# Designs tried in a protein design run: peptides against a protein of PDB entry 1EBD. Part 11

Target 1, 138 residues: chain A of PDB entry 1EBD
Amino acid sequence: KASYEGKVAAEAIAGHPSAVDYVAIPAVVFSDPECASVGYFEQQAKDEGIDVIAAKFPFAANGRALALNDTDGFLKLVVRKEDGVIIGAQIIGPNASDMIAELGLAIEAGMTAEDIALTIHAHPTLGEIAMEAAEVAL

## One batch from the design tools (peptide; aimed at target 1 A19 D21 E108)

Design b2_p13_3_s1 (made by RFdiffusion4, then SolubleMPNN; from b2_p13_3, 6 letters changed)
Fold by OpenDDE base, seed 1:
Structure b2_p13_3_s1 (fold): chain B 138 residues (1-138), chain A 13 residues (1-13)
Amino acid sequence: as target 1 above (138 residues)
Amino acid sequence: SSREAFMAMFAAS
């Protein structure tokens, strides 16, 4: 966020129109396993009166995670029931800090769980867990 | 702290 704000400011000073307008700002803890989140947690959504589906998929069921012998954790999608739009995502597990970017993009773009489910993810990859979780949400 | 709150939310998920 700070880095992006600095970039926007620099571009503005240079005469380029730019703005910081995040729908979702990622948060990452570089622990072992890594933790990453973007958008709503399930309870946050519920506290705001949003009816959500929480779709969780474990890394223990992910082929790449198994191959890496790093299967702790999960990916969770928080999906608004009304329209299937992804409004939050949490990852605890291998490469969570990088994998969260895909979900941040999806949230910023207003994508649905179906959009992610229908996006072909390479196999075997850690990233395909997002597709698996999206399928759970359908 | 913010970090502690973040981890707590993960623990609850």
Scores: peptide ipSAE 0.365, ipTM 0.881, DockQ to the pose 0.032
OpenDDE base, seeds 2, 3, 4, 5: peptide ipSAE 0.218, 0.090, 0.321, 0.177; ipTM 0.825, 0.732, 0.862, 0.790

Design b2_p13_3_s2 (made by RFdiffusion4, then SolubleMPNN; from b2_p13_3, 5 letters changed)
Fold by OpenDDE base, seed 2:
Structure b2_p13_3_s2 (fold): chain B 138 residues (1-138), chain A 13 residues (1-13)
Amino acid sequence: as target 1 above (138 residues)
Amino acid sequence: SSREDFIAMFAAS
């Protein structure tokens, strides 16, 4: 967020048209395990009266995580029930800080859980967890 | 453990 805002400011100073957009801004904490979030948390959505599916898939069920011997945590997708659109995602586990980018892209583009579920992810990768969580949401 | 509690709290958010 800070880097993005700085880039926008630099472009504005240089005379280029630019604006700060706060849609799908990821938040990352480089803890152990790493934490990352983008869009709505489940409780935030519920508090706003949005009917959501919270689809969770654990790292312990992922082949790459098992191979790395780093299986703590999960990925959660927050999916709007009405249309299946992904409105939030949270990840706690290995490489969460990088994995969140795919979900940020999906949310920014207005993609559905089905879109991600039908996207083939390389095997074996941690990225498959996003696909698995999306399948849970269907 | 504190690690498990941290993960659980994040899950409940």
Scores: peptide ipSAE 0.345, ipTM 0.863, DockQ to the pose 0.024
OpenDDE base, seeds 1, 3, 4, 5: peptide ipSAE 0.273, 0.257, 0.257, 0.236; ipTM 0.843, 0.834, 0.836, 0.824

Design b2_p13_3_s3 (made by RFdiffusion4, then SolubleMPNN; from b2_p13_3, 6 letters changed)
Fold by OpenDDE base, seed 2:
Structure b2_p13_3_s3 (fold): chain B 138 residues (1-138), chain A 13 residues (1-13)
Amino acid sequence: as target 1 above (138 residues)
Amino acid sequence: SSRDAFIAMFAAS
C-alpha cells in the first residue's frame, strides 16, 4: 500500500493522472509459515450478510509443497455464492507472500472461481493450490 | 503445537 501510494504521488507530481483506488490491498506477514491475505475474510463476509463459499485447499495435497517437504498450511478462497466472484483470499504456507499476488489480481479484476479454475497453472508449482481451491468452490 | 494453533486460528478467521 505504501509503495503504491508513493508511486501514485510520484506520477501526480510528474503530471500524470492517477488515483489511490483499490479493492484488494494485500497484507503479508513473513512468519513461519508465511501469512498473506487480501480482500474479505470468511467471517467478515458473513458479518456483512454476504453468502459465501469458503474453499480451502491444503499445501499437504500439493505436489510442489510435498517435493519441498514444506506442507503446513492452506489456501482459502472466499467466493460470493450469488455470482461466483472471488472477494477474498488467505494463504498460510510456503511462499504465501508471493502467491497472494495472483489472487489480488483476480479480486481486483472481479474474477470468478471458475476463471481461476480454468486458468492453466504450471506443474508442479505452489501456484496450483489457487487453482485447486477454485475448483473446490465450483 | 503453537504452529498448528497458529494455522488453525488463521483458518477460522
Scores: peptide ipSAE 0.361, ipTM 0.873, DockQ to the pose 0.024
OpenDDE base, seeds 1, 3, 4, 5: peptide ipSAE 0.272, 0.264, 0.262, 0.259; ipTM 0.849, 0.842, 0.842, 0.839

Design b2_p13_3_s4 (made by RFdiffusion4, then SolubleMPNN; from b2_p13_3, 5 letters changed)
Fold by OpenDDE base, seed 2:
Structure b2_p13_3_s4 (fold): chain B 138 residues (1-138), chain A 13 residues (1-13)
Amino acid sequence: as target 1 above (138 residues)
Amino acid sequence: SSRDAFIEMFAAS
């Protein structure tokens, strides 16, 4: 967020048209395990009266995580029930800080859980967990 | 453990 705002500011100073417009701003904490979030948390959505599916998939069930012997945590998708659109995602586990980017892209583009579920992810990768969580949401 | 509690707290958010 800060880097993005700085880039926009620099472009504005240079005379380039630019604006700050936020939809899906990721938040990352480089803890052990790493934490990352983008969009709505489940409880936030519920508090706003949005009917959601919270689809969670554990790293313990991911082949790459098992191979790395780093299986703590999960990926959670927050999916709006009405239309299946992903409105939030949380990851706690290995490589969460990088994995959140895919979900940020999905939310920014207004993608559905089905879109991710039908996207082939390389095997074996940690990234497959996004696909697995999306399947849970279907 | 504190690690497990942290993960569970995040899950409940």
Scores: peptide ipSAE 0.377, ipTM 0.871, DockQ to the pose 0.024
OpenDDE base, seeds 1, 3, 4, 5: peptide ipSAE 0.090, 0.091, 0.080, 0.350; ipTM 0.725, 0.722, 0.713, 0.865

Design b2_p13_4 (made by RFdiffusion4)
Pose (drawn by RFdiffusion4):
Structure b2_p13_4 (pose): chain A 138 residues (1-138), chain P 13 residues (1-13)
Amino acid sequence: as target 1 above (138 residues)
Amino acid sequence: DKLATKAAIEAAM
């Protein structure tokens, strides 16, 4: 957040019509099962008065997570029911800090669960859980 | 709507 604004400030000073414009910022916590979040939590979304569905997919079902032998965790997609647009995501489990980038890019650009579900992911990887979760969302 | 807000800001720029 600080670095982004740093650029916006200098650009505005120079005359560039720069402004602060992002839909979300990811936050990561390096706990044992590292966790990452971006966008709305399922509760914040409905408290905001939004009809959102939430899809939750476990690492226990992913093959790579079994190989890593760390199966405690999940990925959650908060999806606007009215248009399938993803507005929040939460990952708890190995490499959540890295996996969060994909869901983050999707939120910033206004993509749908289908957009992600129709994208072929690597197998066997953890990042593909997002694919399976969006499949669940659909 | 954060997406709409961002799009409005970009159009203003």

Design b2_p13_4_s1 (made by RFdiffusion4, then SolubleMPNN; from b2_p13_4, 6 letters changed)
Fold by OpenDDE base, seed 3:
Order: structure tokens, then sequence, then C-alpha cells
Structure b2_p13_4_s1 (fold): chain B 138 residues (1-138), chain A 13 residues (1-13)
């Protein structure tokens, strides 16, 4: 966040059009298991009157997580029901701090759950869990 | 096919 704000400030000083957009700012806690979040939490969306699908998939069902014997936690996608657009994501589990970047990109680009579901993820990887959660939302 | 589909989607956004 601070790094991004610094870039925006530099562009503004240089006279280039720039705006700070906080829609997809990630938050990470390097605990065990790791925790990462971007965009809306399910309850935040509901509090604002947004009808959402909370699509959750557990690491216990992920092939790479099983192979690593590290299966605690889950990935949750918060998907706007009206159009399938991803508006938030939370990951609790292995490699959450790095995996959240894919979801940040998806939110920033206005992607749908279908976009992720139709993206081939390498097998076996922890990252496949994003595809699995997206399929839950379909 | 898929690339064309995605390009069309983004152009309409």
Amino acid sequence: as target 1 above (138 residues)
Amino acid sequence: DRLAEVAAKRAAA
C-alpha cells in the first residue's frame, strides 16, 4: 500500500494523471497458517446490501496441500451474485501471502468467477484452489 | 477462440 501510494504521488508531482484506487489492496498476516485478504469480506458486502455468493474451498481437498501435509484452512471468494464479478477473497493456509496476488489481479480487472474457473492452473499446485473455489461459485 | 472471447469482453467493459 505505501509503495503504491508513493508511485501515485510521484506521478502526480510529474504532472501525469493519477488516482489512488483502494479496491484491491491486499492485507497479509504471516502467521501459521498464513492469512491474506483482498477486497470485500462476505459480511462487509452484506452490510452494504450487496447480494453475494461466498464460495469456499478447503486446502484439505487440494492435491498439493495433501502432498505437503499442510492442509489447514481454505480459500473463500466473495462473488457478486448479479454478474458473477469477484469483489473479494480471503485465504487462510499455505502460501496465502503469495497466492492472494492472483485474486487481487482478478478483482482489479473486474474478472468473474468464470474467468478463473476457465483458467488452467498447473497440477498439482496450491494455486489450483482458486480455480476450485471459482467453480463452487458457478 | 478464448483470446478473442476475452478481448471482446474487455472491449465491452
Scores: peptide ipSAE 0.090, ipTM 0.705, DockQ to the pose 0.054
OpenDDE base, seeds 1, 2, 4, 5: peptide ipSAE 0.026, 0.024, 0.063, 0.023; ipTM 0.646, 0.625, 0.683, 0.572

Design b2_p13_4_s2 (made by RFdiffusion4, then SolubleMPNN; from b2_p13_4, 7 letters changed)
Fold by OpenDDE base, seed 2:
Structure b2_p13_4_s2 (fold): chain B 138 residues (1-138), chain A 13 residues (1-13)
Amino acid sequence: as target 1 above (138 residues)
Amino acid sequence: DKLEEVEAIRKAA
């Protein structure tokens, strides 16, 4: 957020058209395990009257996480029930700070859980957790 | 600040 806003500001000062307009802005905490979030939390969506499916998949069930001996945490997708569109994601676990980017892209693009579920992820990778969580949401 | 963010994400558990 801050880095992107800085880029926009620099471009504006240089006389280039720029805008800061996000569907979702990621938040990252470099703790152990790492934490990352983008878009809605489940309760936030509910408070706004959005009917959602919360799909969760644990790192402990991921082959790459097991191989790394780092299996704490989970990935959670917040999916709008009406149309299957991903509106939020939370990750607690190894490499969450980088993994959130895929989900940020998905949310910004208006993708569905099905889109992610049908996207082949390399095996074995931590990224497969996003695919697995998306399958849970179907 | 960051602690609050961690707590918020952990509540998603």
Scores: peptide ipSAE 0.116, ipTM 0.734, DockQ to the pose 0.027
OpenDDE base, seeds 1, 3, 4, 5: peptide ipSAE 0.048, 0.056, 0.034, 0.111; ipTM 0.703, 0.701, 0.646, 0.736

Design b2_p13_4_s3 (made by RFdiffusion4, then SolubleMPNN; from b2_p13_4, 5 letters changed)
Fold by OpenDDE base, seed 1:
Structure b2_p13_4_s3 (fold): chain B 138 residues (1-138), chain A 13 residues (1-13)
Amino acid sequence: as target 1 above (138 residues)
Amino acid sequence: DRLAEVAAIRAAA
C-alpha cells in the first residue's frame, strides 16, 4: 500500500494521470509458514451481507509442496455466489507472500473462479493450488 | 459493495 501510494504521488507530481483506486490491498506476514491475504475474508463478506463460497485447497494435496516437503497450510478463495467473482483470498503455506499477487490481480480484474480454473498453471508448481481451489468453487 | 463501486469507476474511465 505505502509503496503504491508513493508511486501514485510521484506520478501525480510528474503531471501524469494517476489515482489510488484499488479493490484489494495485499497483507503479508513472513512467518513460517507464510501468511498472505487479499480482499475479503469469508466472515467480512458475510458481515456485509455478501453470499459467498469459501473454496479451500490444502498444500498437502499440491504436487510441488509434496516435492518440497513443505505441505503445511492451504489456499482459500472467497467467491461471490451470484456471479462467481473472486472477492478475497487467503494463503497459509510455502511462498504465500509471492503467490498472493496472482489472486490480487484476479480480484482487481474482477475475475471469476472459472477464469482461474480455466487458466493453465505449470505443473508441478505451488501456483497450481489457486487453480485447484478455483475448481472447488465451481 | 466496494468491488462494484470500483468496477463502475473503471468502466466509466
Scores: peptide ipSAE 0.020, ipTM 0.508, DockQ to the pose 0.514
OpenDDE base, seeds 2, 3, 4, 5: peptide ipSAE 0.018, 0.018, 0.018, 0.018; ipTM 0.469, 0.450, 0.477, 0.472

Design b2_p13_4_s4 (made by RFdiffusion4, then SolubleMPNN; from b2_p13_4, 9 letters changed)
Fold by OpenDDE base, seed 4:
Structure b2_p13_4_s4 (fold): chain B 138 residues (1-138), chain A 13 residues (1-13)
Amino acid sequence: as target 1 above (138 residues)
Amino acid sequence: DRLEEVRARRIAA
């Protein structure tokens, strides 16, 4: 967020039109395992009266994570039941800090769990876990 | 299952 806003400010100072317009701001903690979040947590959505599906998939079931011997954690998708739109995601595990970007994009674009589930992810990759979690949400 | 249904519709469309 700060970096993005700084870029917008720099562009404005340079005389270029620019604006801050975003829906989802990622939060990352570079711990071991890494933690990343974007959009709603499940409980936040529930507290606001949003009926959600919390779809969780463990890294222990991901082929790349197994190959890396780094299988701690999970990916959780928070999906609005009404229309299947992804409104939040949390990742605890390997490369969470980078992997959250796909889900940030999905939220910004108003994508559904179906969109992610039907997107081919390279095999074997950590990123497949997003697809697997999306399948759980269907 | 739901996933298979969605895939089937996508392929048929």
Scores: peptide ipSAE 0.041, ipTM 0.676, DockQ to the pose 0.025
OpenDDE base, seeds 1, 2, 3, 5: peptide ipSAE 0.029, 0.015, 0.030, 0.025; ipTM 0.636, 0.461, 0.657, 0.620

Design b2_p13_5 (made by RFdiffusion4)
Pose (drawn by RFdiffusion4):
Parts: structure tokens; sequence; C-alpha cells
Structure b2_p13_5 (pose): chain A 138 residues (1-138), chain P 13 residues (1-13)
């Protein structure tokens, strides 16, 4: 957040019509099962008055997570029911800090569960859980 | 375009 604004400030000073414009910022916590979040939590979304569906997919079902032998965790997609647009995501499990980037780019650009579900992911990887979660969302 | 608009356009491309 600080670095982004740093650029916006210098650009505004120079005359560039720069402004602060992002739909979300990811936050990561390096706990044992590292966790990452971006966008709305399922509760925040409804408290905001939004009809959102949430899809939750476990690492226990992913093959790479079984190989890593760390199966405690999940990925959650908070999706606007009215248009399938993803507005928040939460990952708890190995490499959540890296996996969060895909869901983050999707939120920033206003992509749908289908956009992600129709994207072929690597197998066997953890990043693909996002694929399977969006499939669940659909 | 704002930095955010440029970034979203790049992402969609």
Amino acid sequence: as target 1 above (138 residues)
Amino acid sequence: MTNGEELRAAIRE
C-alpha cells in the first residue's frame, strides 16, 4: 500500500493525472499453515448488503498437498451471486501467500468464477485448487 | 488512465 501510493504521489506531483485505484490488496500471514486474504470475507460481503455465495475447497483433496503431507487448509471464494464476479478469496494452507496472487489478479480485473474454472491449471499443484473451487462455485 | 485502470487492462489482455 505504501509503495503504490508512493508512485501515485510522484506522478500527481509531475502532472500525471494519477489516482489511487485498486479494488483490493492481499494480506498474508506467515503462520505454520500460512494464510492469505484479498477482497471481502464471506461475512463482510453480506453485512455490506451483498448477495454472495461462497465456495470452499479443501487441500485434503488436492494431490500435491498430499505429497507435501500438509493437508490442513482450504481455499474459499466469495462470489457475487448476481454476476459470478469474485470479490474476495481466502487461502489457508501451504504456499497460500503465492497462490493468493491468481485470485488477487482476478478480483482486480473483475473476473468470474467461470473465468477461472475455464482456465486449465497445472497438475499436480496447489494453485489448481482455485480451479476446483471455482468449479464448485459454478 | 489511472495506474489501476492500466493494470486491469494489462491483466485482461

Design b2_p13_5_s1 (made by RFdiffusion4, then SolubleMPNN; from b2_p13_5, 8 letters changed)
Fold by OpenDDE base, seed 5:
Structure b2_p13_5_s1 (fold): chain B 138 residues (1-138), chain A 13 residues (1-13)
Amino acid sequence: as target 1 above (138 residues)
Amino acid sequence: LTPGQRRRLAILA
């Protein structure tokens, strides 16, 4: 967040069109396992009256996680039911701090679960879990 | 345009 704000400020000073946008600011805790989140939590969306699908996929079912013997945790997508748009994501597990970036991009771009599900992810990778969770949301 | 794309355009306008 602070880094992003600094960039926005620098761009504004340089005369480029830029504005602070906090729609998809990631939060990361570098614990073991790592924790990362972006956008809405499921309960936050529900509290605002948004009908959501919480699509959860465990690392225990991910081929790369199995190969690494690091299968704790899950990825959760928070998907608005009305249009399938991804409005939040949480990851607890290996490489969560880096993996959250894909979901941040998806939220900022207004992508749907279908968009991620139809994006080819390399096999075997931890990143496939995003695709798997997206498929659950369909 | 996706919702995000529309938002981006509004910011840049």
Scores: peptide ipSAE 0.080, ipTM 0.683, DockQ to the pose 0.133
OpenDDE base, seeds 1, 2, 3, 4: peptide ipSAE 0.042, 0.031, 0.047, 0.070; ipTM 0.620, 0.617, 0.672, 0.674

Design b2_p13_5_s2 (made by RFdiffusion4, then SolubleMPNN; from b2_p13_5, 7 letters changed)
Fold by OpenDDE base, seed 4:
Structure b2_p13_5_s2 (fold): chain B 138 residues (1-138), chain A 13 residues (1-13)
Amino acid sequence: as target 1 above (138 residues)
Amino acid sequence: LTPGQRRRAAILA
């Protein structure tokens, strides 16, 4: 967040149109396994009256995670049921701190679960889990 | 445009 705000300020000083317009700020805990979150948690959305689909996919079912013998945890997508827009994501597992960026991008861009599901992810990778969870949300 | 794209466009308009 602070880094982003600094970049916006620098762009403004340089005479380029820029604005602080972030919607989704990632939160990361560098534990073992790592934990990362962006946007709404499922319960937060429900508490605000948003009808959501919570799509969960375990690392135990991810090919790369299996190959690495690091299969603890899961990825959860929080998808607004009305229009399929991704409004949150949580990852507990290997490389969660980096993997959350894809989902932050998806949220900021207003992407749907279908957008992620239809994006080809390299096989086998940990990142495939985002695609798998998105497919669950469809 | 996605909702996010529209939001950004509105802010920068």
Scores: peptide ipSAE 0.047, ipTM 0.647, DockQ to the pose 0.129
OpenDDE base, seeds 1, 2, 3, 5: peptide ipSAE 0.033, 0.032, 0.039, 0.032; ipTM 0.618, 0.634, 0.661, 0.635

Design b2_p13_5_s3 (made by RFdiffusion4, then SolubleMPNN; from b2_p13_5, 7 letters changed)
Fold by OpenDDE base, seed 4:
Structure b2_p13_5_s3 (fold): chain B 138 residues (1-138), chain A 13 residues (1-13)
Amino acid sequence: as target 1 above (138 residues)
Amino acid sequence: PTPGQRRRAAILA
């Protein structure tokens, strides 16, 4: 967030039109395993009266995670049940800090779980766990 | 709209 705001400010100073506009601000903890979140947590959505599907997929079932012998944690998608739109995501596990960017993009673009599920992810990769979780949400 | 589309709209507003 701060880095993005700084970039916008720098562009403005340089004479380029720019504006701060974001919906999904990622939060990352570089622990072991890493933790990352963007958008709504499941309980936050429920507290606001949003009917959600919380779709989890464990790294223990991810081919790349198995190959790396690093299978702790999971990816959780928070999907609005009414229209399938992704409104949040949490990742605890390997490379969560980088992997959260795909979900941030999805949320910012108003994508659905189906959009992610129907996007081909390379196999085997950690990133394909997003596709797997999206399939759970369908 | 995409993030880019929203930002462009905000700049023009």
Scores: peptide ipSAE 0.038, ipTM 0.634, DockQ to the pose 0.132
OpenDDE base, seeds 1, 2, 3, 5: peptide ipSAE 0.035, 0.030, 0.032, 0.034; ipTM 0.619, 0.615, 0.641, 0.610

Design b2_p13_6 (made by RFdiffusion4)
Pose (drawn by RFdiffusion4):
Structure b2_p13_6 (pose): chain A 138 residues (1-138), chain P 13 residues (1-13)
Amino acid sequence: as target 1 above (138 residues)
Amino acid sequence: ARTSRELTAEELA
């Protein structure tokens, strides 16, 4: 957040019609099962007065997570029911800090569960759980 | 939804 604004400030000073414009910022915590979040939590969304569905997919079902032998964790998609647009995501499990980037890019650009579900992911990887979760969302 | 905010003079300083 600081670096982004740093650029916006200098650009505004120079005359560039720069402004602060992002839909979300990811936050990561390096706990044992590292966790990452971006966008709304399922509860924040409905407290905001938004009809949102949430899809939750476990690492226990992913093949790479079984190979890593760390199966405690999940990925959650908070999706606006009215248009399938993803507005929040939460990952708890190995490499959540890296996996968060895909869901983050999707939120910033206003993509849908289908946009992600129709994207072929690598197998066997953890990043693909997002594919399976969006499939669950659909 | 997206939002756009310009920095105030204090923030620019």

Design b2_p13_6_s1 (made by RFdiffusion4, then SolubleMPNN; from b2_p13_6, 6 letters changed)
Fold by OpenDDE base, seed 5:
Parts: sequence; structure tokens; C-alpha cells
Structure b2_p13_6_s1 (fold): chain B 138 residues (1-138), chain A 13 residues (1-13)
Amino acid sequence: as target 1 above (138 residues)
Amino acid sequence: MRVRRRLSAEQLA
């Protein structure tokens, strides 16, 4: 967050149009399991009157997580119903701290659940859970 | 430099 704000400030000082996009700021807790979030939580979206789909997929159904014997948790996508745009994501589970970056990119780029669902993720990987959650949102 | 786009709640709602 602070680093990103510093970049925005530098751009503004340089006379470039720049604003902080807090929607794309990740938050990570290096616990066991790891926790990561970016953008809206489901309840936050609802409180703001955004009609959302909360698409959840468990690590217990992920082949790589099974192979690692680390299947606690899930990935959740918060998807705006009207257009399928991803506006938030939460990950509790293995490698959440790194996996959140893909979803941060997706939110920043204004991608849809379909965009993620149609993105080939290597099998078996933890990362394919994003694709699976995106499929749930369709 | 990249123009950093701000996404507002109004843009998402």
C-alpha cells in the first residue's frame, strides 16, 4: 500500500494524472493458512449496493493442494452480477500471498470471471483454483 | 509513466 501510494504521489508531483486505486491494493497475512485479499469483500459490496456473486472454490477440491496435503481454505471471487467484472477476491490457503497477485491484476484490468475462466492455468497447480472459482461465477 | 486509473465505488456500482 505505502509503496503504491508513493508511486501515485510521485506521478502526481511530476504533473501526470494519477489517483490511488485502493480497489487493487492487496492485503496479506502470512499465517498458516495464509490469508490474502484484494478489492471488495462480499459484504462490503452489498453494503454499497453492488449486486454480486460470491464464487467460492475449496482447496480440498484442488489437485495440487491434495498432493501437498494442504487443503484448508478456499478462494472466493466477488463478481459484479451485471457484467461479470471481478471486483474482489479472497484467498485462504496455500500460497495465498502470491496467488492474490493474479486476482489483483484481474481487478486492476477490469477483467471478468469469464476472462479468468478462459485463461489456461497449468494442471495441477494451486493457481488453477482461480479458474475453478471463475467457472463457479458463470 | 502509466496513468494510474482510479476505480471508484461509483464506477463499480
Scores: peptide ipSAE 0.011, ipTM 0.404, DockQ to the pose 0.136
OpenDDE base, seeds 1, 2, 3, 4: peptide ipSAE 0.013, 0.010, 0.011, 0.010; ipTM 0.393, 0.434, 0.437, 0.423; seed 1 fails the geometry check

Design b2_p13_6_s2 (made by RFdiffusion4, then SolubleMPNN; from b2_p13_6, 5 letters changed)
Fold by OpenDDE base, seed 2:
Formats: structure tokens, C-alpha cells, sequence
Structure b2_p13_6_s2 (fold): chain B 138 residues (1-138), chain A 13 residues (1-13)
């Protein structure tokens, strides 16, 4: 957030049209395991009256996580039931701080769980967990 | 809705 806002401010000072216009601000805790979040938590969506699917997929079911012997945690997608749009994601696990970027992009672009599920992810990667969670949401 | 979808074995036959 702060780095992006600094870039927007620098562009505005330079006389370029620039504004803060993001829907999804990632939050990361560099713990072991790492924690990352973007958009709505499941309970936040429910508190706002949004009907959601919370699709969860564990690292223990991922081939790359198994190969790394680092299988703690999960990815959770928060998907709006009405239209399948991804409105939030949480990741606890190895490389969560980098994995959250794909989901931040998906939320900013208004993508659906189907869009992620039908995107080919390289095998074997931790990124496949996002695809698997998206399949759970379908 | 995407223009691409997953196809079953029957849809590919």
C-alpha cells in the first residue's frame, strides 16, 4: 500500500494523471508459515450481507508442497455466490507472500473462480493450490 | 462466462 501510494504521489507531482484506485490491498505477515490476505475475509462478507462460498484447499494436498516437505496451511478463496466473482483470499503456508499476488490481480480484474480454475498453472507448483481452491468453489 | 470451458470425454469424442 504505502509503496504504491508513494508511486501515485510521485506521478501526480510529475504532472501525470494518477490516482489511488485499487480494490484489493494485500496484507502479509512474514512468519513461519507466512500469512497473506487480500480482499474480504469470509466473516466480513457475511457481516455485510454478501452470500459467499469459502473454498479451502490444503497445502498437504499439493505436489510441490509435498516435494518441499512443507505442507502446513491452506488457501481460502472467498467467492460471491451470485456471480462467482472472487472477492477475497487468505493464504497460510510456504511462499504465501508471493502467491497472494495472483489472487490480488484476480480480485482487481473482477475475475471468477471459473477464470482461475480454467487457467493452466505450471506443474508442480504451489500456485496450483489457487486453481484447486477455485475448483472447490465451482 | 469464458469462451473456453472444460470438456468431458464425451464432449471430446
Amino acid sequence: as target 1 above (138 residues)
Amino acid sequence: MRTRRRLSAEQLA
Scores: peptide ipSAE 0.026, ipTM 0.483, DockQ to the pose 0.012
OpenDDE base, seeds 1, 3, 4, 5: peptide ipSAE 0.009, 0.013, 0.015, 0.010; ipTM 0.385, 0.428, 0.391, 0.424

Design b2_p13_6_s3 (made by RFdiffusion4, then SolubleMPNN; from b2_p13_6, 5 letters changed)
Fold by OpenDDE base, seed 2:
Structure b2_p13_6_s3 (fold): chain B 138 residues (1-138), chain A 13 residues (1-13)
Amino acid sequence: as target 1 above (138 residues)
Amino acid sequence: MRTRRRLSEEELA
């Protein structure tokens, strides 16, 4: 957020037309395990009257997490039921701070859970957890 | 619904 807003401000100071234009802002806590979030939490969506699917997949079911002996946590997708569009994601686990970027891209692009589920992820990777959670949302 | 290869039902027919 701050780096992006700083770039927009610098462009504006330079006399270029620039605005802060984003749908979702990632939030990261570099704890152990890491925590990352982008877009809506499930309860926030419900409070706004959005009918959602909350799809969860645990790190303990991922081959790379097992190989790393780091299996704590999960990924949660918040998917709008009417059209399958991803509107939020939360990750607790190893590499959550980097894994959130794929889901931030998906939200900004208006992608569906099907788009993620049908994207081939390298095996074995932690990134497959996003694909697995997307499959749960279908 | 898309197939695993993102083919439409029309492309599979």
Scores: peptide ipSAE 0.018, ipTM 0.501, DockQ to the pose 0.013
OpenDDE base, seeds 1, 3, 4, 5: peptide ipSAE 0.012, 0.009, 0.011, 0.015; ipTM 0.346, 0.384, 0.388, 0.447

Design b2_p13_6_s4 (made by RFdiffusion4, then SolubleMPNN; from b2_p13_6, 4 letters changed)
Fold by OpenDDE base, seed 2:
Structure b2_p13_6_s4 (fold): chain B 138 residues (1-138), chain A 13 residues (1-13)
Amino acid sequence: as target 1 above (138 residues)
Amino acid sequence: MRTRRALSAEELA
């Protein structure tokens, strides 16, 4: 957030037309395990009257996480039920701070759970957890 | 679930 806003401010000061216009800002906590979030939490969506599917996939079921001996946590997708659009994601686990970028892109682009589920992820990777969680949402 | 297939070289051009 602050880095992006700083870039927009620098462009505006330089006389370039620039605006802060984003759908979702990632939040990261560099703990062990790492925590990352973008867009809606499940309860926030419900409080706003959005009917959602919350799809979870655990790191303990991922081949890369097993190979790394780091299997704590999960990925959660928050998917709008009416159209399958991803409106939020939360990750607790190894490399969550980097993994959130794919989901931030998906939310900004208005992608569906099906779009991620049908995207081939390299095997074995932690990134496959996003694909697996998307499959759970279908 | 919609059908997805690989794009041919012609479809990528």
Scores: peptide ipSAE 0.024, ipTM 0.434, DockQ to the pose 0.016
OpenDDE base, seeds 1, 3, 4, 5: peptide ipSAE 0.010, 0.006, 0.018, 0.016; ipTM 0.345, 0.327, 0.373, 0.405

Design b2_p13_7 (made by RFdiffusion4)
Pose (drawn by RFdiffusion4):
Structure b2_p13_7 (pose): chain A 138 residues (1-138), chain P 13 residues (1-13)
Amino acid sequence: as target 1 above (138 residues)
Amino acid sequence: SATTPKKERVAAA
């Protein structure tokens, strides 16, 4: 957040008609099962008065997570029911800090569960759980 | 003039 604004400030000073414009910022916590979040939590969304569906997919079902032998965790997609647009995501499990980038890019650009679900991911990887979760969302 | 299209899109949702 600080670095982004740093650029916006210098650009505004120079005349560039810069402004602060992002839909979300990811936050990561390096706990044992590292966790990452971006966008709305399922509760925040409804408390905001939004009809959102949530899809939750477990690492226990992913093959790479079994190979890593760390199966405690999940990925959650908070999706606006009215247009399938993803507005929040939460990952708890190995490499959540890296996996969060894909869901983040999707939120910032206003993509849908289908947009992600129709994207072929790598197998066997953890990042593909996002593919399976969006499939669950659909 | 400055704009924020992402905020506008989110507000229009």

